# Peptides against a protein of PDB entry 5JXT, part 226

Target 1, 319 residues: chain A of PDB entry 5JXT
Amino acid sequence: SLLPKKEINVYIGMSEMQVKWYQKILEKDIDAVNGAGGKRESKTRLLNIVMQLRKCCNHPYLFEGAEPGPPYTTDEHLIYNAGKMVVLDKLLKRIQKQGSRVLIFSQMSRLLDILEDYCVFRGYKYCRIDGSTAHEDRIAAIDEYNKPGSDKFIFLLTTRAGGLGINLTTADIVILYDSDWNPQADLQAMDRAHRIGQTKQVVVYRFVTDNAIEEKVLERAAQKLRLDQLVIQQGRAQVAAKAAANKDELLSMIQHGAEKVFQTKGAFGTMAEKGSQLDDDDIDAILQAGETRTKELNARYEKLGIDDLQKFTSESAYE

## One batch from the design tools (peptide; made by RFdiffusion4, then SolubleMPNN)

Design b2_p26_1_s4 (from b2_p26_1, 15 letters changed)
Fold by OpenDDE base, seed 3:
Structure b2_p26_1_s4 (fold): chain B 319 residues (1-319), chain A 26 residues (1-26)
Amino acid sequence: as target 1 above (319 residues)
Amino acid sequence: MTTRSKDIGSEDTSSEDEELKKRMLE
């Protein structure tokens, strides 16, 4: 029988470089971040800020002029300049040592480009599929990954490309490097490994930048997912949760953790303490904290009814 | 040499950013 998925949100502090770029993004549009534009602030401007913050949470090298060079060389800086890469680098060593194989999903194809450089740098054999990959090349990549005795350890996928009904049950670990705005897309990604033919316990690690926009993206996704489940259960098809974030919601998301980011000199949390020097105990602590916080998050939304879930809990960004 | 080296500093993420922004509007 297929074992239930184990899903763990992995809360990761920003690197020093991420903090710097996160501050820069907020400062560039500080009036919008402070809500000074009020009702006159464009939704487009807020969406632009959200996108830049999400990019920052993934990797600062997604910004022009962020990567050191020329010459542009792949080195340890590719890892230590992004909290998610630091955790990924340690986690992949463990995953490989245990004889597991891993799917890594992202929303951003350019992040997959960074992950390719990383894979080459670490000597990890990989496959890749994104939105631009030709159909024949997708089939070839899947077949190469799934073949008996495949030496391909990692499969890099955009979440959209992974949603295409493919079978990747030869992997037992799923890393969501970032979250889709639609939680169903992430579920579809997980279901590439978690389906008929899987023989191992599937573990899903969802990377979430702590004290940043991504926590609110995750909370919103969890809220939406619970709402969708309740709507299905109650047969109330018409409660199309307005999937579109309103301006106030976007502003609240942008403001989340912003004050602490402005006050921070250096990195956040475990990234400040250890940086790239994370050991196995540090990883275990991060995973355990993540598992606890995941349970708490789920328990919060499980208690809410449809009417409560339709209300975005605008807890103030300052509380 | 990075695989990205040819595009580092010249790659416009604008198209992908616009697609992801569109999803936030859906």
Scores: peptide ipSAE 0.467, ipTM 0.879, DockQ to the pose 0.358; fails the geometry check
Fold by OpenDDE base, seed 1:
Structure b2_p26_1_s4 (fold): chain B 319 residues (1-319), chain A 26 residues (1-26)
Amino acid sequence: as target 1 above (319 residues)
Amino acid sequence: MTTRSKDIGSEDTSSEDEELKKRMLE
């Protein structure tokens, strides 16, 4: 029988460089961040800010002129300048030692490019599929990854490209490097490993930048997922959650953690304490804290009814 | 040439950002 998947949100502090870029993004549009634009602030402007903040949470090198250089080298700076990379680097070593194989999903193909360079730098053998990958090349990559005795440790996928019904049950670890705006896309990604033919316990690590917009993206995704479940259970198909974030929701998401980000000198959390020197105990602590916060998050939304879940209020997250 | 360096300045980066923004509107 297929074992139930274990999903853990891994809350990761920003690196110093991420904090600086996050501040810069907020400062550039400070009037919009403060809600000073009122009714005049376009939804498009807020979406642009959200996108930049999400990019920052993934890796600062997603911005032009962020990477140190020329010369542009692949070195430890690729890791220590992004909190998610620091945790990923330690986690992958553990996963490999356990004899596990891993799917890494992102929304951003450009992040996969960074991850490819990282894989090469660490000597991890990998496959890649994204939205641009030709059908034949997708088949070849899947077959290469799934073949008996495959030396491919990592499969890099864009979440939506990985969602195309493929079987990757030869992996038992799933890392969601970021979250899809639609939680169903993430579930579909997990189901590539968590499917008939899986023989191991599937563990899903969802990376979430702590004290940043990604916490609100996660909360929104959890809310939406619960709402979708309740709508299905109650047969209220017409109450399809408006997947579209409203302007006030976007603004609230942008504002989340912004004050603390502005006050922060250096990195956040474990990144401030240990940076790239995270050990196995630090990873265990991060995972344990993540498991606790994941349970708390789920428990919060499990208590809410359909009417409560339809009202995305920042306040409903704290009651 | 690094993989990430191939995408520096490509129009494809903007297209993905626009797609991801579109998904936030859906």
Scores: peptide ipSAE 0.454, ipTM 0.869, DockQ to the pose 0.244
Fold by OpenDDE base, seed 5:
Structure b2_p26_1_s4 (fold): chain B 319 residues (1-319), chain A 26 residues (1-26)
Amino acid sequence: as target 1 above (319 residues)
Amino acid sequence: MTTRSKDIGSEDTSSEDEELKKRMLE
């Protein structure tokens, strides 16, 4: 029988560079961030801020002029300038050592470009599929990854491209480098590895930038997923959960952790303490803390009814 | 030339950002 997936949210501190860029993004639109725009603040402006903050959480090199260069050399700076890359780098070593194979999903094809350079830099053999990948090339990449005795360790995918019903059961680890706004897209991504033909325990690591907008993206996704489940279970299909974030939700998401980001000098958490010098014990601590917080998050939403889940309760953010 | 350096400053970055924004509106 197929073993249930083990899902762990991996909460990762920002690097110093991410903090600086996160501050810069907030400062650029500080009036909007402070809610001073009131009714005049456009939803579009808030969405723009959300997108920039999400890019920052993934990698600061997603911004023009962020990467030192030219020349744009691939080196350790590609890793230590993004908290997620620091954790990924250590985690992939462990995953490889245990004889696992890994799918890495992102929303951002440009992040996959960074991850390709990283794979080359570390000597990881990989396949890639994104939204621009031709059908024939997609088939070839899947076949190359899935072939018996494949030396391809990593499959890089955009979440949407990976969602297209492909079988990747030759991988047992899934890393969601970022979260989709729609939790169903992430589930579909996980189900590429967690399907009939899988012989191993599938483990899903969801990377979440701690004390940043991505915690709220995750919370909203978890809330939506639970609501969708309850609506299906209760036959209340007409309760269209307004999937679209309102202005107040977007503002709350932008404001989450902003004060602490402004007060922070340097990196966050384990990134401040150890940066790129994370050891196996630090990774274990991050994973253990993540497992605990994942259970707590799930338990929070499991107790809520449909009516509670339809409200974006800011209150759950302050307890 | 690195993979990421080929895409730095590409107009395609804006299209992806707009698509991701569109998803947040859905």
Scores: peptide ipSAE 0.433, ipTM 0.863, DockQ to the pose 0.279
Fold by OpenDDE base, seed 2:
Structure b2_p26_1_s4 (fold): chain B 319 residues (1-319), chain A 26 residues (1-26)
Amino acid sequence: as target 1 above (319 residues)
Amino acid sequence: MTTRSKDIGSEDTSSEDEELKKRMLE
């Protein structure tokens, strides 16, 4: 029988470089961040800020002029300048030592380009599929990864490309490097490994930048997923929450953690204390804290009814 | 040549951003 998947949110502090870029993004549109634009703020402007903040949470090198160079070299700076890369680098070493194989999903193909350079730098053998990958090349990559005795450790996928019904049950670890706005897309990505033919316990690590917009993206996704479940269970198809974020929701998401980011000098959390020098005990502590916070998050939304889940107020999730 | 260096400043990044923004509107 297929074992249930274990899902753990991994809460990760920003690097010093991410904090600096996050501050710059907020400062550039400070009037919008403060809600000073009132009725004049376009939903498009808020969406642009959200997109830039999500990029920053993934890697600062997604911005032009962020990477030191030319020459552009692949070195330890690719890792220590992004909190998610620091945790990923330690986690992948552990995953490899245990004889597991890993799917890494992102929304951003440009992040996969960074991850390819990282894989080459660490000597990890990998496959890649994104939205631009030709059908034949996609089949070839899947077959190469799934072949008996495959030396491919990592499969890099965009979440959308991974959603296309492919079977990757030869992997037992899933890393969601970032979350989709629609939680169903992430579930579809997990189902590439957590499917008939899987023989191992599937573990899903969802990376979430702590004290940043990604916490609110996660909360919104959890709320939506719970609402979808309740709607299905109650047969109330008409109550499907409009998946589209409103302006006030987007503004609240942008404002989340912004004050603390402005006050912060250097990195956040474990990134401030140890930076790239995380040991195995630090990773265990991060995973344990993540497991606790994941249970707490799920327990908050499990207590809410349909009417409560339709009210996206940041306050209602804490009552 | 690094994989990421090929796409520094490419127009393709804007199309993905627009698609991701579109998903936030769905």
Scores: peptide ipSAE 0.437, ipTM 0.857, DockQ to the pose 0.281; fails the geometry check

Design b2_p26_2_s1
Fold by OpenDDE base, seed 2:
Structure b2_p26_2_s1 (fold): chain B 319 residues (1-319), chain A 26 residues (1-26)
Amino acid sequence: as target 1 above (319 residues)
Amino acid sequence: AEEARRIAELERRRAEEARRREELAE
């Protein structure tokens, strides 16, 4: 029997470098962030800010001139400069010791490039598929990963490329390094491991940068997923879930945590307390806190009807 | 059209998950 998947949101603080870059992104467009542009702020400008903030939440080296160099060298700085990499590094070590195999999904192919450099640096054997991967090379990578006794530990995928109906049931762990705006894309990614032929408990870790735009991306995705579930249950096909965020929603998302980010000197949360020196107990605490917050988030949306979910503007950036 | 496709895909997936649960309860 296929066991139900376990999904845990893993809330991760920003590194000091991420905080500095997050501040710079907000400062560059401060008038737009403050809503001073009113009706004049283009939706495109707000979408660009959102995309830069999401890049920052993933890794600061996604920005030109952020990586230390020249000379450019892969070292521990690749890990400690991004909160998600610090948690990933510890989590992968645990996963490997357990004899599990892992799918890592991202929206950003350029983040997969950083994850390749990381895999090489740590000596992890991996496969990669993204949107540019040729069909034959995709088949070869899948077959190499799925072969009996495969030495490939990690599969790196863009979420959309992983959506192509492929079977990866030889992995039992799924890491969503970031979230899609469409919760269905993430669900399709999870279903690569959570499918007929899976013999293990599938566990999904969704990385979420705490006190940042990614919390609002997650909330919006959870709301949309619940709305979709209720629409299916009630047969109300006419409930057009607004596919795209409006300007006010985008602005609220950008403003979320911005004040605290501006006030912060250094890193956030566990990254401020321990930096890259997380132990196994710290990881367990992060996972337990994440499980609790995941249950709370789900319980918030389970109580809402269709009409409430349609009217539910993300709570103000100041709540 | 895109939203209708998304709903249809969700329905297909739920039906597939339900069938998988039934096949696995047997």
Scores: peptide ipSAE 0.000, ipTM 0.257, DockQ to the pose 0.011
Fold by OpenDDE base, seed 1:
Structure b2_p26_2_s1 (fold): chain B 319 residues (1-319), chain A 26 residues (1-26)
Amino acid sequence: as target 1 above (319 residues)
Amino acid sequence: AEEARRIAELERRRAEEARRREELAE
């Protein structure tokens, strides 16, 4: 029988470089971030800020002029300059040692380019599929990954490419390097490993940058997922989940943690204390804390009715 | 051979992206 998925949000502090770039993004549009633009601020401008902040949460090298060089060499800086990479690097070693195989999903094909560099640098054999991958090449990559005795440890996918109904049950670990605004896209990605033919416990690690916009992306996704579930259960087809955040919701998301980011010198959380020197005990502590916060997050939304879930509860994170 | 091609293509893309970043910084 297929075991239920275990889903764990992994809350990760920003590196010092991420904090600096996060500050720079906010400062560039500070009037918009402070809501001083009033009725004149376009929803498009706020969406652009959100996208830049999400890039920062993924990796600072997604920005022009962020990567140190010349020479542009792949080295340990690729890892220590992004909190998610530090955790990923330790987690992948553990996963490999356990004889597991892993799917890594991102919204950003350019993040997959960084992950390819990382895989090469660490000597991890991998497959890749994104939105631009030809159909034949997708089939070939899937077959290469799924073949008996495949030496491919990692499959790198965009979440969109993962949605295409592919079977990757030869992997038992799923890492969502970032989250989709639509929780159904992430579920569809997870369900590439969690299908008939899976013989192992599927574990899903969802990376979330702590004290940043990604917490609000996650909260909104969790809210939407619960709303979608309740709508299905109650047969109320008319509750069109507001597909897109409004301006005030976007502004609230941008403002989340911004003050603390501006006050921070250096890195956040475990990244400030240990940086790239995270050990196995630190990873276990992060995973345990993440499991607790995941349960709390789910429990918060499970108690809410449809009417409450239709309101963006920005305030409920502080109560 | 296929892995070597993939590495070479990755390195080429990184070098092209680096050049584009330099050209945009000038």
Scores: peptide ipSAE 0.007, ipTM 0.417, DockQ to the pose 0.072
Fold by OpenDDE base, seed 4:
Structure b2_p26_2_s1 (fold): chain B 319 residues (1-319), chain A 26 residues (1-26)
Amino acid sequence: as target 1 above (319 residues)
Amino acid sequence: AEEARRIAELERRRAEEARRREELAE
């Protein structure tokens, strides 16, 4: 029988470089961040800020002129300049030691480029599929990964490319390096490993930058998923889930953690305490804290009715 | 320029992996 998926949100502090870039993004559009633009502030401008903040949470080298150089060389700086990479680097060593194989999903093909450089730098054998990968090359990559005795440890995918119904049950670990605005896209990604033919316990690690916009992206996605489930269960087809965040919701998401980011000198959380020198105990602590926060997050939405889930109130984020 | 170099290096690595796959298929 297929075992249930275990999903754990992994809350990760920003590196010092991420904090600096996050501050810079907020400062560049400070009037919009403070809501001073009023009726003149476009939803498009707020969406652009959200996108830049999400890029920062993934990796600072997604910005032009952020990568150290010239010369541009792959080195340990690729890891320590992004909190998610520090955790990923330790987690992948553990995953490999236990004889597991891993799917890594992102929304950003440019992040997969960084992850390819990382895989080469660490000597991890990998496959890659994104939105630009030809159909034949996708088949070849899947077959190469799934073949008996495959030496490919990692599969790098965009979440969109993973949505194509492919079978990757030869992996038992899924890392969502970032989250989709649509929780169904992430579920579809997980279902590449968690389907008929899987023989292992599937574990999903969802990376979430702590004290940043990604917490609000996750909360919104969890709320939407619960709403969709309740609508299906109650047969209330007429609840058009307002799919797009309004202006005030986007502003609230941008403002989340912004004050603490401006006050922070250096890195956040475990990244401030240990930097790139995370040990196995630090990873266990992060995973345990993540499991607790995941249970708490789910418990918040399980108690809510359809009418409550339709009200994205900024106030419900502080309880 | 930097992103273009990174893309060019990735394209080079992909081309080298493709050649190695062709050499293993012969």
Scores: peptide ipSAE 0.000, ipTM 0.328, DockQ to the pose 0.041
Fold by OpenDDE base, seed 5:
Structure b2_p26_2_s1 (fold): chain B 319 residues (1-319), chain A 26 residues (1-26)
Amino acid sequence: as target 1 above (319 residues)
Amino acid sequence: AEEARRIAELERRRAEEARRREELAE
């Protein structure tokens, strides 16, 4: 029988560079961030801020002119300038030592470009699929990854491209480098490894930047997922939570952790204490703390009824 | 919508199976 997947949210502090860029994003639109724009603030402006903050949480080099150079060379700076990369780098070493194989999902194809550079830099053999990958090349990449005795350790996928019904049960570890606004997209990504034909315990690591907008993206996704579950359980098909955030919700998400980010000089949490020098014990501590916070997050939403969950789901009509 | 429902039901079952496994391990 297929073993239940283990899902762990991995809460990761921002690097010093991420904090600086996060501050810069907020400062650029400070009137918007403070709600001073009132009713005149466009939803588009808030969505743009959200997008930039999510880019910052993923990697600073997603911004033009953020990469150090010249010379533009892949080096340890690719890792230590992003908290998620520091944790990923340690976690992948552990995963490889265990004889596991890993799917890494992101919403951002440009982050996969950074992850390709990282894979090359670390000497990890990988496959890649994104939205631009031709159908034939997708088949070839899947077949190469799934081949018996394949040396391909990592599969890099955009979450949407991974959603296309592909079988990747030759991997047992899933890393969600970022989260989709739609929790079903992430579940579909997990289901590439966690399906019939899987022989191992699937473990899913969801990376979440701590004290940042990604916590609110995660909370919203968890609320929606719980609502979808309750709607199915109660047979109430009509309660399709209209999925788009309203302006006030977007503003609240942008404001989350902003004060602490402005007060912070340097990195956050374990990134401030250890930076790139995280050891195996630090990773175990991060994973244990993540497992605890994951249980707490789930327990928070498990107690909520449909009516309570609906109050948090903005009825924005994206028909 | 139907696929999202199918996935959410599958995830519900997986969560129930996981809980039962935790309860059996205590």
Scores: peptide ipSAE 0.000, ipTM 0.256, DockQ to the pose 0.010

